# Designs tried in a protein design run: peptides against a protein of PDB entry 5JXT. Part 165

Target 1, 319 residues: chain A of PDB entry 5JXT
Amino acid sequence: SLLPKKEINVYIGMSEMQVKWYQKILEKDIDAVNGAGGKRESKTRLLNIVMQLRKCCNHPYLFEGAEPGPPYTTDEHLIYNAGKMVVLDKLLKRIQKQGSRVLIFSQMSRLLDILEDYCVFRGYKYCRIDGSTAHEDRIAAIDEYNKPGSDKFIFLLTTRAGGLGINLTTADIVILYDSDWNPQADLQAMDRAHRIGQTKQVVVYRFVTDNAIEEKVLERAAQKLRLDQLVIQQGRAQVAAKAAANKDELLSMIQHGAEKVFQTKGAFGTMAEKGSQLDDDDIDAILQAGETRTKELNARYEKLGIDDLQKFTSESAYE

## One batch from the design tools (peptide; made by RFdiffusion4, then SolubleMPNN)

Design b2_p21_8_s3 (from b2_p21_8, 6 letters changed)
Fold by OpenDDE base, seed 4:
Structure b2_p21_8_s3 (fold): chain B 319 residues (1-319), chain A 21 residues (1-21)
Amino acid sequence: as target 1 above (319 residues)
Amino acid sequence: DLQDIVKYAKENFDKIKIVKP
């Protein structure tokens, strides 16, 4: 029988470079971040800020002129300048040592470009599929990854491109490098490994930048998922799936952790203490803390009824 | 729609640049 998947949110501090870029993003649009635009503030402007903050949480090299150079060479800087890469690098070493194979999902094809450079730099053999990959090339990549005795360790996928009915049960580890706004897209991604034909325990690691916009993206996704489950269970088909985040919801998400980011000199959390020198004990501590926070997050939303889940309760960073 | 946000964000991903001062 298929074992239940284990899901763990991995809460990761920003690197010093990410903190500096996160500050610059907020400072550039500080009037919008402070809500000074009121009802006149463009939803488009707020969406742009949210996207810039999400880029920063993924990797600072997603910004033009962020990568050190010339010469533009892949080196350890690709890892230590992004908290998620530092954790990924240590986690992949552990995953490989245990004889597992891994799917890595992102919303951002440009992040997959960085992950390809990383795979080459570390000597990890990989496959890639994104939204631009031709249908024939997708089939070829899947077949190459799934073949008996495949030396391909990593499969890099955009979350939505991986959602297209693919079977990747030859992997037992799933890393969500970032989260979709729609939790169903992430579930569909996990179901590429967690499907009939899987013989191993599937483990899903969801990377979440701590004290940043991604924590609110995750909370919103968890809230939506619980709402969808309750609507299905209660047969209340009329509960309109809540519309796109309104301006006030977007503003609250942008403001989350902003004050602490402005006050921070250097990196956050374990990244401040050890930087790129995380050991196996640090990874175990991060995973254990993540497992605890995951249980707490789930328990928070399990207690809420449909009416409560229909309210966006955002404590702003200033409340 | 949340899908519209994601679509907008994807379509404008390359337009959202931080110009280094």
Scores: peptide ipSAE 0.009, ipTM 0.365, DockQ to the pose 0.041
Fold by OpenDDE base, seed 2:
Structure b2_p21_8_s3 (fold): chain B 319 residues (1-319), chain A 21 residues (1-21)
Amino acid sequence: as target 1 above (319 residues)
Amino acid sequence: DLQDIVKYAKENFDKIKIVKP
């Protein structure tokens, strides 16, 4: 029988470089961040800020002129300048040592380019599929990954490209490097490994930048998922979850953690304490803290009814 | 629609450059 998935949110602090870039993004549009534009502030402008902040949470080298150089060389700076890469680098060593194979999902094809450079730098053999990958090349990549005795350790996928009904049950670990706004897209991605033919316990690690916009993206996705579940259970097809964030929701998401980011001169959390010098005990502590916070998050939404979830405005950044 | 946000994000990902001041 297929074992249930274990899903763990992994809460990760920003590197010093990420904090500096996060500050710059907020400062560039400070009037919009402060709500000074009022009703005239375009939803498009707020969406742009949200996307820049999500890029920053993924990797600062997604911005032009962020990468150190010339010369532009892949080195340890690719890892230590992004909190998610520091945790990923340690977690992949553990995953490999235990004889597991891993799917890494992102919303961003350009982040997969950084992850390719990382794989080459660490000597990890990988496959890649994104939205631009030709149909024949997708089949070839899947077959190469799934073949008996495959030397491919990592499969890099965009979340939406990985959703296309493929079977990747030869992997038992799923890393969601970032989250989709639609929780069903992430479920469809992890169900590529968690399917009939899987013989191992599937573990899903969802990376979440702590004290940043990604916490609010996660909360919103959890709210939507719970609402969708309750609608299905109650047969009330008419409760369309607000499919898109409104301006006030986007503004609240942008403002979340912004004050603390402006006050911070260095890195956040474990990145401030240890930086890139995480050991195995630090990873265990991060995973255990993440498991606890994941249970607390789920328990918060399990108690809410449909009417509560519809009224649930994400707490203002000031409550 | 969240799909519109994701679509917008994908379509503009390469266009949304933060130029260093």
Scores: peptide ipSAE 0.000, ipTM 0.304, DockQ to the pose 0.041; fails the geometry check
Fold by OpenDDE base, seed 5:
Structure b2_p21_8_s3 (fold): chain B 319 residues (1-319), chain A 21 residues (1-21)
Amino acid sequence: as target 1 above (319 residues)
Amino acid sequence: DLQDIVKYAKENFDKIKIVKP
């Protein structure tokens, strides 16, 4: 029988470089961040800010001139300059030691480029599929990963490319390096490993930059997922349609954690305390804290009815 | 729509660059 998947949100502090870039993104558009543009502020401008902040949460090298160089060389800086990479680097060592195989999903093909450089740097054998991958190359990559005795440890995928009905049950670990705005896309990604033919306990790690835009992306995705579930259960198809983030919701998301980011000198949380020197106990503490916060998040939304969830999408604009 | 946001974000990802001064 297929075991139920275990899902854990992994809350990760920003590196010093991420904090610095996050501050610069907010400062560049400070009038928009402060809501001074009012009704005249374009939804497009706010969406651009959200995307820059999400890029920063993923990796600062997604920005031109962020990478140290010349010379441009892959080194430990690729890891310690992004909180998610620090946690990923430790987690992958544990996963490999356990004899597990891992799918890593991102929304950003350019982040997969960074993850390829990382895999090469660490000597991890990998496969890759994104939206630009030719159909024949996709088949070849899947077959290479799934073959008996495959030495491919990691499969790098964009969440959209993972949507193509592929079977990757030869992996038992799923890392969502970032979250889709549509929680169904992430579920479809998880379902590549969590299918008929899986023999292991599937564990899903969702990376979430703490005290940043990604926490609000996660909350919004969780709200939508709960609404979608309740709509299916209650047969109320009309409720699901209002999922467009308005300007005020986008502004609230941008403002989330911004004050603390401006006040911070250096890194956040465990990244400030340990930086790249995280040990196994630090990882266990992060995972345990993440499991607790995941239960609390789920419990918050499980208690809400359709009417409450519809209000919460409106009230999170006024707090 | 969140789909429009995601679509816009993906279509403009490469256009939205912050260059370090």
Scores: peptide ipSAE 0.008, ipTM 0.362, DockQ to the pose 0.041; fails the geometry check
Fold by OpenDDE base, seed 3:
Structure b2_p21_8_s3 (fold): chain B 319 residues (1-319), chain A 21 residues (1-21)
Amino acid sequence: as target 1 above (319 residues)
Amino acid sequence: DLQDIVKYAKENFDKIKIVKP
């Protein structure tokens, strides 16, 4: 019998480098961030800010000239300069020690390039599939990963490429390094491991940068998912899929945590306290806090009706 | 230029307050 999947949001503080780059992104477009453009502000400009902030939450080396060098060498800096990499590095050690195998999903193929460099640096054997991977190479990678006694520990996937009906039930851990705007894409990614043929408890870790735009991306995704569930349950096909975020929603998402980011001189949360020196107790604390916040988030949306979910604008970044 | 933005941000960091609307 397939066990229910366990889903945990892992809330991760930004590194000092991420804070600096996050500040820089906001400062570059400060008039747009402050809403000073009013009705004249373009939705495209706000979407560009959102995209840059999401890149920052993933890894600062996604920006040109962010990587330390010359020389451009893979080292511990690849890890400590991104909060998600610090947590990933500790989790992967635990996952490997327990004899699990892991799928890592991202929206960004360029982040998979960083994760490949990381895998090589740590000596993790991996497979990769993205949007550019040829069909034959996808089959070969899946077969290599799924073969009995495969030495491939990690499978790196773009969320949408991994969503294409593949079976990866030889993995029991799923890491969503980032989230899709469409929660169904993330569910389809999880369902690559959480499917008939799985023999283990599937655990899904969703990485979320704390005090950043990704919290609002997650809230929006949770709201949409609940709305989709209620529409299915009530047979009300007429509930138009909530349109792409409006300007005010995008502005609110950009503004979320921005004041605290500008006030911060170093890293956030556990990254400020421990940096790259997280131990097993720190990881357990992060996972426990994440499990609590995940339950609270789900409980918030489970109580809402269709009409409430349709009208529900994310609470002001200031409330 | 990215360098000009970084320089401006560093020089004005203490002055750039998010003004609550």
Scores: peptide ipSAE 0.007, ipTM 0.393, DockQ to the pose 0.038

Design b2_p21_8_s4 (from b2_p21_8, 8 letters changed)
Fold by OpenDDE base, seed 4:
Structure b2_p21_8_s4 (fold): chain B 319 residues (1-319), chain A 21 residues (1-21)
Amino acid sequence: as target 1 above (319 residues)
Amino acid sequence: DLQDIVQYAKDNFDKIKIVKK
């Protein structure tokens, strides 16, 4: 029988470089971040800020001129300049030692480019599929990954490209490097490994940049998922969850953690204490803290009714 | 809708750049 999947949110501090870039993004549009545009503020402007902040949470090298060089060579800087890469690097060593195989999902094809460079640098054998991958090449990559005795350890996928009904039950670990705004897209990605034919316990690690916009993206996704479940259970098909964030919701998401980011010198959390020198105990502590926070997050939304879940209660970082 | 936001973000991902000075 298929075992229930385990889902753990992994809350990760920003590197020093990420903090500096996050500050620069907020400073560039500080009037919009402060809500000074009011009703006249463009939704497009706020969406642009959200996207820049999400890029920063993933990797600072997604910005032009962020990568150190010349020479533009892959080195340890690719890892230590992004909190998610530091955690990923340690976690992948454990996963490999356990004889597991891993799917890594992202919303950003350009992040998969960075992850390819990382895989080459660490000597991890991988497959890749994104939105631009030809149909024949997708089939070939899936077959190469799933073949008996495949030496491919990692499969890199964009979340939506992985959603195309493919079977990847030869992997037992799923890493969501970032989250989709639609929680159903992430579930569909997990279901590539958590499907009929899986023989192992599937574990899903969801990376979340702590004290940043990604925490609010996750909360919104959890709220939506709970609402969708309750609507299905209660037969209230007419409650079209207005899935679109309004301007005020976007502004609140941008403001979340912004003050603390401006006050921070250097890195956040475990990244400030250990930097790239995370040990096995540090990873265990991060995973344990993540499991606790995951349970707390789920418990918050499980107690809410449909009417409460329709109200986006953004605690602003300034309330 | 949220899908429109995500699509807008994807379509403009390469256009939305911060240049390090």
Scores: peptide ipSAE 0.008, ipTM 0.372, DockQ to the pose 0.042
Fold by OpenDDE base, seed 2:
Structure b2_p21_8_s4 (fold): chain B 319 residues (1-319), chain A 21 residues (1-21)
Amino acid sequence: as target 1 above (319 residues)
Amino acid sequence: DLQDIVQYAKDNFDKIKIVKK
């Protein structure tokens, strides 16, 4: 029988470089961040800020002129300049040692380019599929990954490209490097490994930048998922879960953790304490803390009815 | 629509650049 998947949110502090870039993004549009534009502030402008902040949470090298060079060389700086890469680097070593195989999902094809450079640098054999991958090349990549005795350890996928009915049950670990705004897209990605034919316990690690916009993206996704479940259970097809964030919701998301980011001169959390020198005990502590916070997050929404979930505005950025 | 937001983000991902001054 297929075992239930385990889902763990992995809360990760920003590197010093990420904090500096996060500050620069907020400072560039500080009037919009402060809500000074009022009703005149375009939703498009706020969406652009949200996307820049999400890029920063993924990797600072997604910005032009962020990568150190010339010469542009892949080195340890690719890892220590992004909190998610520091945790990923340690987690992949553990996963490989356990004889597991891993799917890594992102919303951003340009992040997959960074992950390819990382795979080459660490000597990890990988496959890749994104939105631009030709149909024949997708089939070839899937077959190469799924073949008996495949030496391909990692499959790099964009979340939406991975959603296309693919069977990847030869992997037992799923890393969501970032989250989709639609929680169903992430579920569809997980279901590539969590299908009939899976023989192992599927574990899903969802990376979440702590004290940043990604916490609010996660909360909104969890709220929507609970609403979708309750609508299905109650047969109330008409409860259109708020399909898009409004301006006030976007502002609240942008403002979340912004003050603490401006006050911070270095890295956050475990990145400030250990930086790139995380050991196996540090990873275990991060995973255990993540499991606890995941249970707490789910328990918050499980107690809420449809009407409560619809009224539940994310707590003000100042509480 | 969240899909429109995500699509806008994808379509503009390469246009949304912060240049280090």
Scores: peptide ipSAE 0.007, ipTM 0.338, DockQ to the pose 0.042
Fold by OpenDDE base, seed 1:
Structure b2_p21_8_s4 (fold): chain B 319 residues (1-319), chain A 21 residues (1-21)
Amino acid sequence: as target 1 above (319 residues)
Amino acid sequence: DLQDIVQYAKDNFDKIKIVKK
């Protein structure tokens, strides 16, 4: 029988470079971040800020002029300049040593480009599929990855490209490098490994930048998922889950952790203490803390009724 | 104070190594 998947949110601090770029993004639109535009502020402007902050949480090299160079060479800087890469680099070594194979999902094809450079740099053999991958090339990549005795360790996918019903049960580890606004897209991604034909315990690691916009993206996704479940259970078809965040919700999400980011002169959390020098004990501590926070997050939403779940309780960084 | 935070951010903005292409 298929074992239940284990899902762990992995809360990761920003690198020093990410903090600097996060500050820069907020500063560029500080009036919007402060809510000075009030009801007149453009929703599009707020959405753009959210998108830039999410890029920063993934990797600072997603911004023009962020990568050190010339020469533009892949080196350890690709890893230590992004908290998620530092954790990923350690986690992949452990996963490989355990004889597991891994799917890595992202919303951003440009992040997959960075992950390809990383894979080459570390000597990891990989497959890739994104939204631009031709149908024939997708089949070829899947077949290559799933081949008995395949030397491909990693499969890089955009979350939506993974949604096409493909079978990747030859992997037992799923890393969500970032999250979709729609929790169903992430579930569909997990279901590439967690389906009939899987023989191992599937473990899902969801990377979440701590003290940043991604925590609020995660909370909103969890809220939506619970609401969808309750609507199905109660037969209340009329509960139109407000699919799109309103301006106030977006503003609150942008403001979350912003004060602490501005006050920070270096990296966050374990990234400040050890940076790229994370050991196995540090990874275990991060995973254990993540498991605890994941349980707490789930327990928070499990107790809420439909009416409570419709209220976006955004704790702003200023409330 | 939000103003102090904003000022801190502005003061440190130029310390961001932006590699101009």
Scores: peptide ipSAE 0.008, ipTM 0.375, DockQ to the pose 0.077
Fold by OpenDDE base, seed 5:
Structure b2_p21_8_s4 (fold): chain B 319 residues (1-319), chain A 21 residues (1-21)
Amino acid sequence: as target 1 above (319 residues)
Amino acid sequence: DLQDIVQYAKDNFDKIKIVKK
């Protein structure tokens, strides 16, 4: 029988470089961040800020001129300059040691480019597919990964590429490096490993940058997922979640953690304390804290009815 | 629509660059 998935949100502090870039993104459009643009502020401008902040949460090298150089060389800086990479680097060592294989999903093909450089730097054998990968190359990559006795440890995927109904049950670990705004896309990604033919306990690690916009992306995705589930259960097809974030919701998401980011000198949380020198106990503490916060988040939304979930999409603009 | 936001974000990802001066 297929075992239930274990899903753990892994809350990760920003590196010093991420904090500096996050500050610069907010400062560049400070009037929009402060809501000074009012009704005249374009939704497009707010969406641009959201995307820059999400890029920062993933990796600073997604910005031009962020990578140290010349010379441009892959080194430990690729890891310690992004909180998610620091945790990923330690977690992958553990995953490999336990004899697991891992799918890593991102929304950003350019982040997969960074993850390829990382895989090469660490000597991890990998496969990659994204939205631009030719059909034949996708088949070849899947077959190479799924081959009995495959030496491919990591599969790098965009969440879009994961949507194609592929079977990757030869992996038992799923890392969502970032979250989709549509929780169904993330579920579809998880279901590449969690399908008929899986023989292991599937564990899903969802990386979430703490005290940043990604917490609000996660909350909104969790709310939408719960609403979709309740609508299906109650047969109320008409409760289309107003899927569009309004300007006020986008502004609230941008403002989340902004004050703390401006006040912070250096890195956040465990990244400030340990930086790249995380040990196994630090990882266990992060995972345990993440499991607790995941249970709390789920419990918050499980208690809400359809009417409450519809209101919360409006009230998160007033708190 | 969140899908519109996500699609906009995906379509403009490469256009939305911050250059470190």
Scores: peptide ipSAE 0.007, ipTM 0.362, DockQ to the pose 0.041

